# Peptides against a protein of PDB entry 8BZL, part 108

Target 1, 228 residues: chain A of PDB entry 8BZL
Amino acid sequence: SYDRAITVFSPDGHLFQVEYAQEAVKKGSTAVGVRGRDIVVLGVEKKSVAKLQDERTVRKICALDDNVCMAFAGLTADARIVINRARVECQSHRLTVEDPVTVEYITRYIASLKQRYTQSNGRRPFGISALIVGFDFDGTPRLYQTDPSGTYHAWKANAIGRGAKSVREFLEKNYTDEAIETDDLTIKLVIKALLEVVQSGGKNIELAVMRRDQSLKILNPEEIEKYV
Target 2, 242 residues: chain B of PDB entry 8BZL
Amino acid sequence: SRRYDSRTTIFSPEGRLYQVEYAMEAIGHAGTCLGILANDGVLLAAERRNIHKLLDEVFFSEKIYKLNEDMACSVAGITSDANVLTNELRLIAQRYLLQYQEPIPCEQLVTALCDIKQAYTQFGGKRPFGVSLLYIGWDKHYGFQLYQSDPSGNYGGWKATCIGNNSAAAVSMLKQDYKEGEMTLKSALALAIKVLNKTMDVSKLSAEKVEIATLTRENGKTVIRVLKQKEVEQLIKKHEEE

## One batch from the design tools (peptide; made by RFdiffusion4, then SolubleMPNN)

Design b1_p14_8_s3 (from b1_p14_8, 9 letters changed)
Fold by OpenDDE base, seed 3:
Structure b1_p14_8_s3 (fold): chain B 228 residues (1-228), chain C 242 residues (1-242), chain A 14 residues (1-14)
Amino acid sequence: as target 1 above (228 residues)
Amino acid sequence: as target 2 above (242 residues)
Amino acid sequence: GYDVEVYELQEKKA
């Protein structure tokens, strides 16, 4: 059975382990990314943190560098490996090129890493998709998505994980120039999009904002409730 | 699909890693280990199952291991796997100390091991470790800490948690009785005994069947202490009187 | 397949 081998082609040309990794992503909590005019916003469905769990250790949005952040859907342990590799690359790039990475560059790096894990014997694919957002050095906001295959594309807005279809449908209808005219409107758009799949308001959403020339800001629940 | 169970590091059609899930299931049959974070310390309490009277060396702790001066762990699962991982934790901590001349931060040690665990779920020719761990520690960044990790390489910080046999029931009891912000080490010890008494498959809790370690700060130093049998007996007695 | 569906929100390749 070809689906039992570590990432080989089926007779019909499918990479079953990659497809199955995509199924793992679909089981992940929903993540949303939106590119505004001068802002990028990531939102993630916050799984009900167990009462005795430290919320600090449950982060689904992380900085890769000062100008780049990432949300993911799928296997958390796999994501940690990718994040660590990406962070090292961002730092290496700053040291060697003397400039921060472009969002496209680091996305391509992550995509290439994922692709290698689909081609190498003795490795399974990463069970994650990622939304990568940030600013290029010219101040241009960027949003990219990458999946377990190593494919990546640029987006105005996108979603990954369990509720991704519903969220994308919402974004397709509601993403307009007017809807992203201000930072606050862009944030509201992300929250509204997440609320399509999340039952109750600010307590079940993790939201991160990066504005031009500013660091990543994770909003607290009170800040999120102001937009609901 | 049962057909994917025999392959160590592959996704099922549903996107599941069955070998990881089966490792977690195996841990559910291991002796109970719990951890409780208090304001003035952190503790591990573990079920001791292998009381072989013929064991010459009473291993001071079968389930609790000192990792460095600031951290200890408890293990649930396959003993051989636990030994490998515990040794690796010690090596990681030592290498960090040598490199930076400071003790490794607690979460960083946990993540380093979790990355190893994850690798054993991703690389061919490897199987997942059949071990979950609880970590207790102190560092200058976050003070007293409690972490849990599983075979997948996932981890989380906790105020109180349990792994091994009857862990779900234990966690439920901890949720009911844990008083956030008011937990003293003394109260945590009492809670540990209470939970173990209810979750261990024994008619009567005895000190010989329980290992307890505490991590405290004294005079600006971390102190890791395994409770003596007499101390555990007193805790059990106190619980029986309540 | 594993190909992501292209939606209207995709940024046009320059």
Scores: peptide ipSAE 0.034, ipTM 0.694, DockQ to the pose 0.019
Fold by OpenDDE base, seed 2:
Structure b1_p14_8_s3 (fold): chain B 228 residues (1-228), chain C 242 residues (1-242), chain A 14 residues (1-14)
Amino acid sequence: as target 1 above (228 residues)
Amino acid sequence: as target 2 above (242 residues)
Amino acid sequence: GYDVEVYELQEKKA
């Protein structure tokens, strides 16, 4: 059966392994990204960390470079591979071009990587979608999404994972110029969006903020509660 | 549910990697292994299932492996897979030491192996490793550490955890009895015996059926020690008296 | 074709 093969076309032109990888993403914890005026914000649903688990090892938001960070939904081990390769590319770009990557550049790199894994007879697709945010050298905030197919698009706001539909619907209704007028309002928008699908409030949210010319800041629970 | 019993790990229609899940199931049939992090050390305790009387006592441990001077691991799952992975861990650690003239940080060693595990879930012609590992270690960055990794290539840091047979029940017991911030190595050893006594499918816990290793710091050096059978017997006896 | 659901929040390529 074509659905049991490594990524091949069905008679109807479907890439079943890519579609099934997208189903793996839909089972992932919800992640949300919002582009503000001078801020980008990522939020992720915290899985109930087992009481005995070290929270340090359960990060779903990571820096790719000083000016770029990523959240993902889907297979954590797959994500680690993508993150590591993206980090290497960011450093390589700095060394060869003497400038940091643009958010689009690194997104395209990640997308191309994913696409190659959909076309190789010896590989399965990555079971991840990613939200990639950051600042270009000119100070422009950017948000991109990638999926298992290797497609990518620029967004004002978006969500991935199990609650993505509800979060996107919320963002479509509530993303306005007024809602992102300030950094604090932008952060509040992300938190409110996640609260549509996350139970038990701010304790179950991981939030990261990147402001223009600033490094990625992961907010602690107390900082998150100030916005709730 | 159509069993995707393919030799190549692929997604099911529901987005599941059944070969990874089946590998995890195989680990559930392995002997119990637990790890506990204390303020003054970290330990591994593992079930010995095959007690061959003719095994030369010189065997350090069937299930606990020294990786380098600062790290050890325990394995639950397929023995052959375990041997491959433990050898790989040693090689990675040695290569790092040679390259950087310092011991590999604990999490970096764990991550390096996890990337290998992940690759075996993504590349064609490969099956997942049927092995979970517990890692104990010390480094200058985070001090004493305990990690768990699974066939998917996921890992996490833990204060206490368990893999293998009855691991879920063991974890539940650990959650109940683990005192955060107050755990001494002595209390951790007692807790390990308590949990193993309840989770091992044996009527009576005996020292011959349990391997325990401790990792401590003495005079600025890491000391990895496998407890002698007599020491384990004393721990069991103490537990029976409580 | 992958129905790229064009969501309202998608940046229009200039």
Scores: peptide ipSAE 0.040, ipTM 0.608, DockQ to the pose 0.018; fails the geometry check
Fold by OpenDDE base, seed 1:
Structure b1_p14_8_s3 (fold): chain B 228 residues (1-228), chain C 242 residues (1-242), chain A 14 residues (1-14)
Amino acid sequence: as target 1 above (228 residues)
Amino acid sequence: as target 2 above (242 residues)
Amino acid sequence: GYDVEVYELQEKKA
């Protein structure tokens, strides 16, 4: 019965709906984020798009603002709600503070939103984890991760979704100062990390790159294949 | 029975608030946090459980939060709930400062948050926060202070206390070793290491797994300092040599 | 009751 209650503690102190939301994330496609020196990179597993599906409609990497982008694992519908709320907040911040959000600020906003959905009996947790990357105004690259509970942390590199464990293990071994010395090496690191769990090579990878003082660039399949 | 367990704000036939008790149970599984009041300062010591190599350098303690210039807290329980409550503490302190042009007294800040916690136990459609806090601070009214609050919204002032995993054993040790009126910050630090070494479920205490913050007064200003890893290592080494 | 038993280490409010 406790597992059906949206926001109640079990006798042993667990929030089962949050844990189940985390299980929903683990069933999602893999997403990877890496912070380089002057670059942030997001990679996601492309599910085989049905022949008739418009590839443009299933973006797993979304811009939140000019300086921030997000990848997610889990429920796509839930992600849309979070993304829309985050975009509104980014714009509101620009209007009220006259500066873009820091990556930490928008991450904290998203985390707080998620947390509130874990505490109201009228709401279920969001079934998503997110990797949020970007640049602060001072040009510092940032990577944050959020989970369904509303926790967030800063990372050098991280992975979420299906295969996240294997990808993380790869990153723990291979993330070095040498491995991120250049933008190209950082991109290669993300691709290699994803290839630990993604079958059929670069065709099943979506990659987004944000360099300092540059807009988000989504790499095309041909550009990805150059790094494979 | 199960019907009462699923309702956040209803008493059981025995007069128990099960959701509050279950929130407290969740805290019992969290990393250990200690607070010790000394004559010349106050400290927080917390177990660090999440050591990940890919974690970006958190300049600040994972479990110890600066609230304002005169106060800090440590948290045991659900991290996301903790983040919400620590943010509220900062907002309350800031609003008070803006309104009264002086820092909020320590107990008033604790009470304000406890009222929020209590409300989440009484209003329908809300669950308790799965968080206990230790507060350290200084104010002109009472000097150095240590407080504890729980999910119910109850709080108390303490000379020494513990929350989280093995808190009962830690409190027992603190009762035995705490010398009233003779506690220096140096002695308090040694006591914190002694208690953590016995209460943490680790074969060997390491500086990487312990966060310590001290609050002192220097030249009429409050100084909140997180100890460097090397300083914690020295404290551990001293304890191992005794 | 959730009365934190006044542990001996609790500062007694005068």
Scores: peptide ipSAE 0.026, ipTM 0.495, DockQ to the pose 0.062

Design b1_p14_8_s3 (from b1_p14_8, 9 letters changed)
Fold by OpenDDE base, seed 5:
Structure b1_p14_8_s3 (fold): chain B 228 residues (1-228), chain C 242 residues (1-242), chain A 14 residues (1-14)
Amino acid sequence: as target 1 above (228 residues)
Amino acid sequence: as target 2 above (242 residues)
Amino acid sequence: GYDVEVYELQEKKA
């Protein structure tokens, strides 16, 4: 029964449902986020879309607002719920506060939502991690990660999903001030990081870029190939 | 009994709340947090575990949170639970300030959160928060204060205490070295370093692995300050020279 | 570990 879906502590202090949700994330397609100087870049592993699938329906990178976008790893259906809630909150914030959300604010909102699903009867944790990127109103680029537990942290660069370990190891070695000195170098860093785990080159990468005072731009395959 | 482990926090036949005990077990595996009350201030010292090169350095604190102008806390346990509780503390403090046009008394803030924690142990469909907190503060009623709260909603005021990993050993050391009435903030800082050096499972204590915040009064105002890495390094160096 | 009677370091409320 759905009523038995309770996240409870184990005798050794573990929240098994949260840990199992984290395992669901590890099975997800890889997503990468990098914060540059005046740019934020998200990259995701494209699953081979069946020839008959509408490519428009399989977006793993989505805008939450004009200044914030998100990539996720894990359960797509769970991600939709989180994305929709976050979008509503972004709009509500604009209406009530008359300013767009900060990237931290919306991250905290998402994190709190996830946490509540770890502490409510009849609810399971969300089987998703998210990379949330964007610009604060002062033009500062931000990158945050959330996990199924509702934990969140700010990052210079990070990865989630199946290839996250390898991609993080790459980023730890290659993320330098020089590597993010320009927008193009930052984009190249994300592509190189994804290529550590993506076998079929640039055709299997979805890449999104947000620059200061610009909307989210999803790069087409031809644009990606220029960086390869 | 497995039956009591998998459901809403209920009493066992022995009168135990297993979910609360298991939450406390989770806290025992968390990084060490210390609190020490001095005559001229209060401090929190916490173990940093997440030293990741890709973390954005703009993090004011990993484990120490400013609640208002007069209070801060440190957390041991589930980070996401801690974030929720820390946010709630800030909201409670702000609501009180708006309602009464004065800062919330330290104990009253602690009690308000403890009531929430307790509710999560009593009401159906909730699990305990997997978090213990240390609170430092100043108010006009009791001056400098240190409190500890646990997942049950219990709390107490302390002169010195510890939560998280090796907390029992830390408390024993604090009992031995804490001098009632003679504790200066300087001595408290030295004591914090001494205790952390022995309780952290590290071969050598480094400033990168320690966060320290102090709460003092300057010119009739509360000052909450997180020590810079260089200041922590100096404290560690001084301890190594003794 | 939490059952350590730490009463000696507990603040006495006046």
Scores: peptide ipSAE 0.031, ipTM 0.511, DockQ to the pose 0.031; fails the geometry check

Design b1_p14_8_s4 (from b1_p14_8, 7 letters changed)
Fold by OpenDDE base, seed 5:
Structure b1_p14_8_s4 (fold): chain B 228 residues (1-228), chain C 242 residues (1-242), chain A 14 residues (1-14)
Amino acid sequence: as target 1 above (228 residues)
Amino acid sequence: as target 2 above (242 residues)
Amino acid sequence: GYYKEVYELQEEKA
């Protein structure tokens, strides 16, 4: 059975392990990314942390460098490996090239890592998709998406995880130049998009913003409620 | 028919890692282990199943392992896998100490092991470890800490949690009785006994079947101790009187 | 495919 073999083509040309890894992503918490004019925004569906769980240990949005952050959907342990590898690469690039990575560069690095895990008989694909956002050194905001196959594309806006279809449909209708005219409008767009799939408002949303020449800011629940 | 695909952990058509799920199911049959974070300490309480008189009593505990001067763990699952992982934890902690001349932060030790666990779910020729762990520790960054990790390589920090047999029921009880910000180590010990009494598949809770370790700070030093049987007996007796 | 469904949100590679 070709579906039981690690990273082999089916007779019809499918990589079943990659497709099945994409199914793992679809079970993940929803994440959304939006590129504004001078802002990038990531939002994630916050699964209700168990009452006795420390929220500090439940992070869905992670900095890769000062100018780049990512959200993911799928297997958390797989994501941690990718994040760690990306962080090392960002630091290595700063040391060797004396400039921070471009968002495209680090996206390609992550994509190539994922792709290599689809061609080795000794490993399975990563069960994650990622939204990678940040600023290039010229101040250009960027948004990229990667999937388990190691593909990557640039986006104006996108979503991944279980609610991704509904969120994308919302973004297709509502992403306009007017809707991203200001930082606040861009943040509001992300929140509205997540509210298509998240019940009970701002309490169940994790939101991060990165503005030009500013560090990643995680919004607190009170800050999120101002946009709801 | 549970097709144990004897092969490398791969995704099912539904995007599930069945070997990881099966490892987690195996842990559900292991002895109960719980951890409770207090304001003045942290504890582990574990079911002791091997009460053979011929066992050499000259051991720290059956289910609770000291990792370094500032951390201990409890294990639920396959004993052989647990031994490998606890040894690896000690090695990681020691290497860090040698490299940085300071104790490894609690979360970093947990994460390092979780990356190993994850690797055993992704690389060919490997199977998941059939073990969940509870970690207790103290460091200068976060003070007293409690963590849980599973075969997938996921982990989380907790105020109170449980692994092994009847863990879901135990967690439910902990959620009901745990008072955030008001939990003393004394109250945590009482809560541990209360939960174990209801969740262990025993007719009567006895001190011989329960191991309890506490981690406290005394004079700026971490103190990890296993409670003596008499101390556990007193806790059980007090619970029976309430 | 996934990318075809959200084609309108894709940034044209300059």
Scores: peptide ipSAE 0.000, ipTM 0.603, DockQ to the pose 0.019
Fold by OpenDDE base, seed 1:
Structure b1_p14_8_s4 (fold): chain B 228 residues (1-228), chain C 242 residues (1-242), chain A 14 residues (1-14)
Amino acid sequence: as target 1 above (228 residues)
Amino acid sequence: as target 2 above (242 residues)
Amino acid sequence: GYYKEVYELQEEKA
């Protein structure tokens, strides 16, 4: 059947394995990204960690480099492969070009990697979408999204995963110049957006903030509750 | 039957490459792109389907890509496949420029990509690219040029052509209205709007849903320009008044 | 050309 064949077109021109990978993303926990004026913010729905689970091992937000971080929705194992490849590329770029990657550059790298996995008969698509945020060397904040097909675009704000539709609808209504006027307002916007789909407030949100010329900061639950 | 249509690079008993045909079906569902060659320039016109308020690159051409100073292309089909192919076109053009210290001739760039496309139809373990391209360019050999390529790796030069949704109907209209030897860029722009208005599955053509790029020669240099939304609005308005 | 043939074949199947 065409739906079980890896990297083949259906008679009606669909790549079912890519579409099914997108369905795997829709089953993932919700992630949100917002670009502010001098800040980028990622938020992710935190599932209740089982009492015996090491919280350090379930990070859905990770640094790719000092100036770039990524959140994902979908298959965690697939995400690990993409993250590792992206980290190697970021380091290689620093060594060869003597500058950090632009957010667009590393997004394009990840996108091209994903696309290649949709065109090789020996490989299935990655079951992940990613929000990639950071700062270019000129201090410009950037937000990109990529999906299992390898498509990518730049965004002011976006969401991926289960609650992505509701969160996007919220962002379309509430993303204004006034709403991102300050770093704190931008953080509040992300939290409010996630609260559209996340129950029980700040305890179920993982939040990462990157400010201009600063390292990635993961907010603790107490810091998140101050914005709620 | 199912064995041949699910495998890449295998002929059916009837001599058909089903994966290439299915890739072309995918293109048939993509937004309409058309190209028109005029005496004083060439143009691409493309349907915009992805209009989201939260997009950051709202002003960038979704479907029209500059390849070098003398060439641009439009794409119908899978966006991720398109990104790979447009990047490859830029790399080929740049490598040629570095090697020969002159811009790559338009047809040579098209042929180089078509060889890559063809290879993805012949070598096992790869699917065809789900992408057709229209190329516009200028070179010293043939002047203004318009090319079309498909997933098979075939290409041809055209005076006017269309790819994507309702492409057959668009090509029929272009054949009827294209006046050989009398086509100005101005008349080509009007023709593009006329064809898009009839072939796009929209109740009303709007400037937000149409991208247009022109390639002209000014002072011995190629100028590739994406029309502003206001310019496209004016073209649409003029068409509605006729 | 091949492009025309494929499109013609699609129109015949439609």
Scores: peptide ipSAE 0.013, ipTM 0.506, DockQ to the pose 0.055
Fold by OpenDDE base, seed 3:
Structure b1_p14_8_s4 (fold): chain B 228 residues (1-228), chain C 242 residues (1-242), chain A 14 residues (1-14)
Amino acid sequence: as target 1 above (228 residues)
Amino acid sequence: as target 2 above (242 residues)
Amino acid sequence: GYYKEVYELQEEKA
């Protein structure tokens, strides 16, 4: 019955469709984000790509704009909708305001979109969490996380997906000012955090780095192995 | 029961709006928020539950939001719903300011949002907002004000009130200790700490778990201030010494 | 019931 597709309150005050969407996120590949001093880093667990699948089509890290990128955990099809809407908003903002979006602005946009899908008839929640990183126009590095409910917060470091608990526990222990003192140390922190849940080292990690005043760089496997 | 649970915002045979009641139940599980009106100001005190060391330092307040220069609110309930409503409050206040070249009266802002909340209880395909709000403000019409609104779109003005977890117990304590006409902001702060210490499910109240904002008038201007952690620590310490 | 319980602290609007 279509009744199950509507996000309604349970008698005990729960939004079950949102909770079930969060369960969909927990089944997703792990993603991690870390804010350094002058760098933001996203890492994602690569699922074993089927031999016939183009690795380029399975990217879990995408640019939203020149100064903002996003990783997600959960339903890839849902993520495409969010990414496309966010990209349009980033371009619209540049045209109308004549400045790039702040990382907070675009996060709030995405969060508001997600929230609306928890409150509209004939819509289910998005089965995705996202880590959104980038630089504001003043050069400040930012990391935000958003979930299926449309909540969002700013983070120093966070993780989403199936291994998120273990990765967060690692980050809680190891995220220090010393651990992010340099760009290289920040990258190492992300890799070490992912290795808590990813088997077979750098081959199963996708890593993206955005440095201050630089474009998004996706590291190749050889570059990742240098940090392992 | 089940038929009325699945359809958004319809009356039961008994005339009940179960989705509104269930939204209120969700709020009952949220962190406690207090509001207290004093002669020389008004305050909000809110339980902070999201204490995580990896949160960014720019996260100033979990539950208290500045709306404009003359108003702030606290929220109990679903955070994403709260973010939408607090943003709408800011937009309403800004549109009024642009149109009339003066700040929106406090009650008018509260009413405008309550109409939106009510609409989400009446229009098909929408669920109620799982959020109650406390509003503090000052305007030239009524001076210092405290309002409460719920998921139904109902609101009221209060001398003191509470929303969220253990709100009924908190209100009972406020009734006992609130001194009408004699309440100073200092005494209101002490009362807020006293009530939170008893109503929060913690063995010991800590400053990291409490957010407090005050709204005062200084030199004909409204001042909204979030208390520093050290100031909250001093209030807690003073309460423990009494 | 909730509003009735807190009625004593409700501000009387003039």
Scores: peptide ipSAE 0.011, ipTM 0.506, DockQ to the pose 0.030; fails the geometry check

Design b1_p14_8_s4 (from b1_p14_8, 7 letters changed)
Fold by OpenDDE base, seed 2:
Structure b1_p14_8_s4 (fold): chain B 228 residues (1-228), chain C 242 residues (1-242), chain A 14 residues (1-14)
Amino acid sequence: as target 1 above (228 residues)
Amino acid sequence: as target 2 above (242 residues)
Amino acid sequence: GYYKEVYELQEEKA
């Protein structure tokens, strides 16, 4: 019965449900992540919030723990499930290991969760990619990306969602040691990268910054406009 | 392609969840439900379609459900699915109250149900719930709140919104007439009647076809009240005089 | 809007 074998190999070895989940991600709002020297920055395309919608409930950047945050592209409801499980794991790790998770650890946890949903009968893949950023206990800034397949890699900079190709091309050209020399330059790089695909300037950008030994800060529109 | 019309929710080649979209289409044919947030309260207004004269008990509300002392919801879509979800909301709220000795925050109740809805879109052998909900509530964290959730398990907070039949047109009207920061419950009630009069496929709006509930704070307590038919008649009459 | 986006993001490529 098709109800059990949701994700199966095609005759040519493709996992179509994973590929189709990646298409769902490509339809998602663009997210960008950049690792600086002592800063990590996430930016997300903020589509025009409906006039009557509460912006608070449309956040695409969320904290997983004090030292880790995540942006995603794709299905928001799927993302919420991943976020909730990741938060529980972060708390559990603190209780059992007495240290916060490393960014790699929590990324691997999320990736493993996603992978299980590609292999388990009666489950479809998560229709999300994620950019996971934060600081390890040693103060090292990290950026990871994961996709619907459960693969993950470390990045200096990356993008996901509908504008990801254009943003990545921009980052490949403009990500230099000089471009990330300061926190402000790193923030500016993220904004410039998003402006490749976002119309109407800083009003349509959600930006979050995590500095070493600091909590996640979501910038307000006025703060973003200072970098434009 | 009919292949994606199976009971199992799977991605299309384009990354679409057709079973979720079809559930939403089913909701589009349901009776209209409105929610409006005011400074001094929040309301739900819903179309009542089943006016059977032979109904022995005047069902106080066909589409508006009290969830706890601080929250209510309205539903658009499959009635049986709505009953299951509204019961689950009540159970979640009750379990939270027992565990924490305080009422569940509004958004937490909404998210808890949304996670259930999402699960029904991800796990095989389950279909999405063919129900959208509007939630009204009060909590100490955010005060008066209005939320909408859909079959996908997505939700959002709103100042005003609509689900069900002609929801797009209703939302457009709400966007035009909703005065941010100046909305009183009285003005919200008038706006609800105005929008329902235009969105309901009825020649004349009658009080028997409309259910309205208000959520207010009185003496530090939440009060959820379903308006009496006479009160709704007065609101309709006032609108007709304008 | 957010709901439209999640759904429109599904609709725009039809």
Scores: peptide ipSAE 0.011, ipTM 0.596, DockQ to the pose 0.193; fails the geometry check

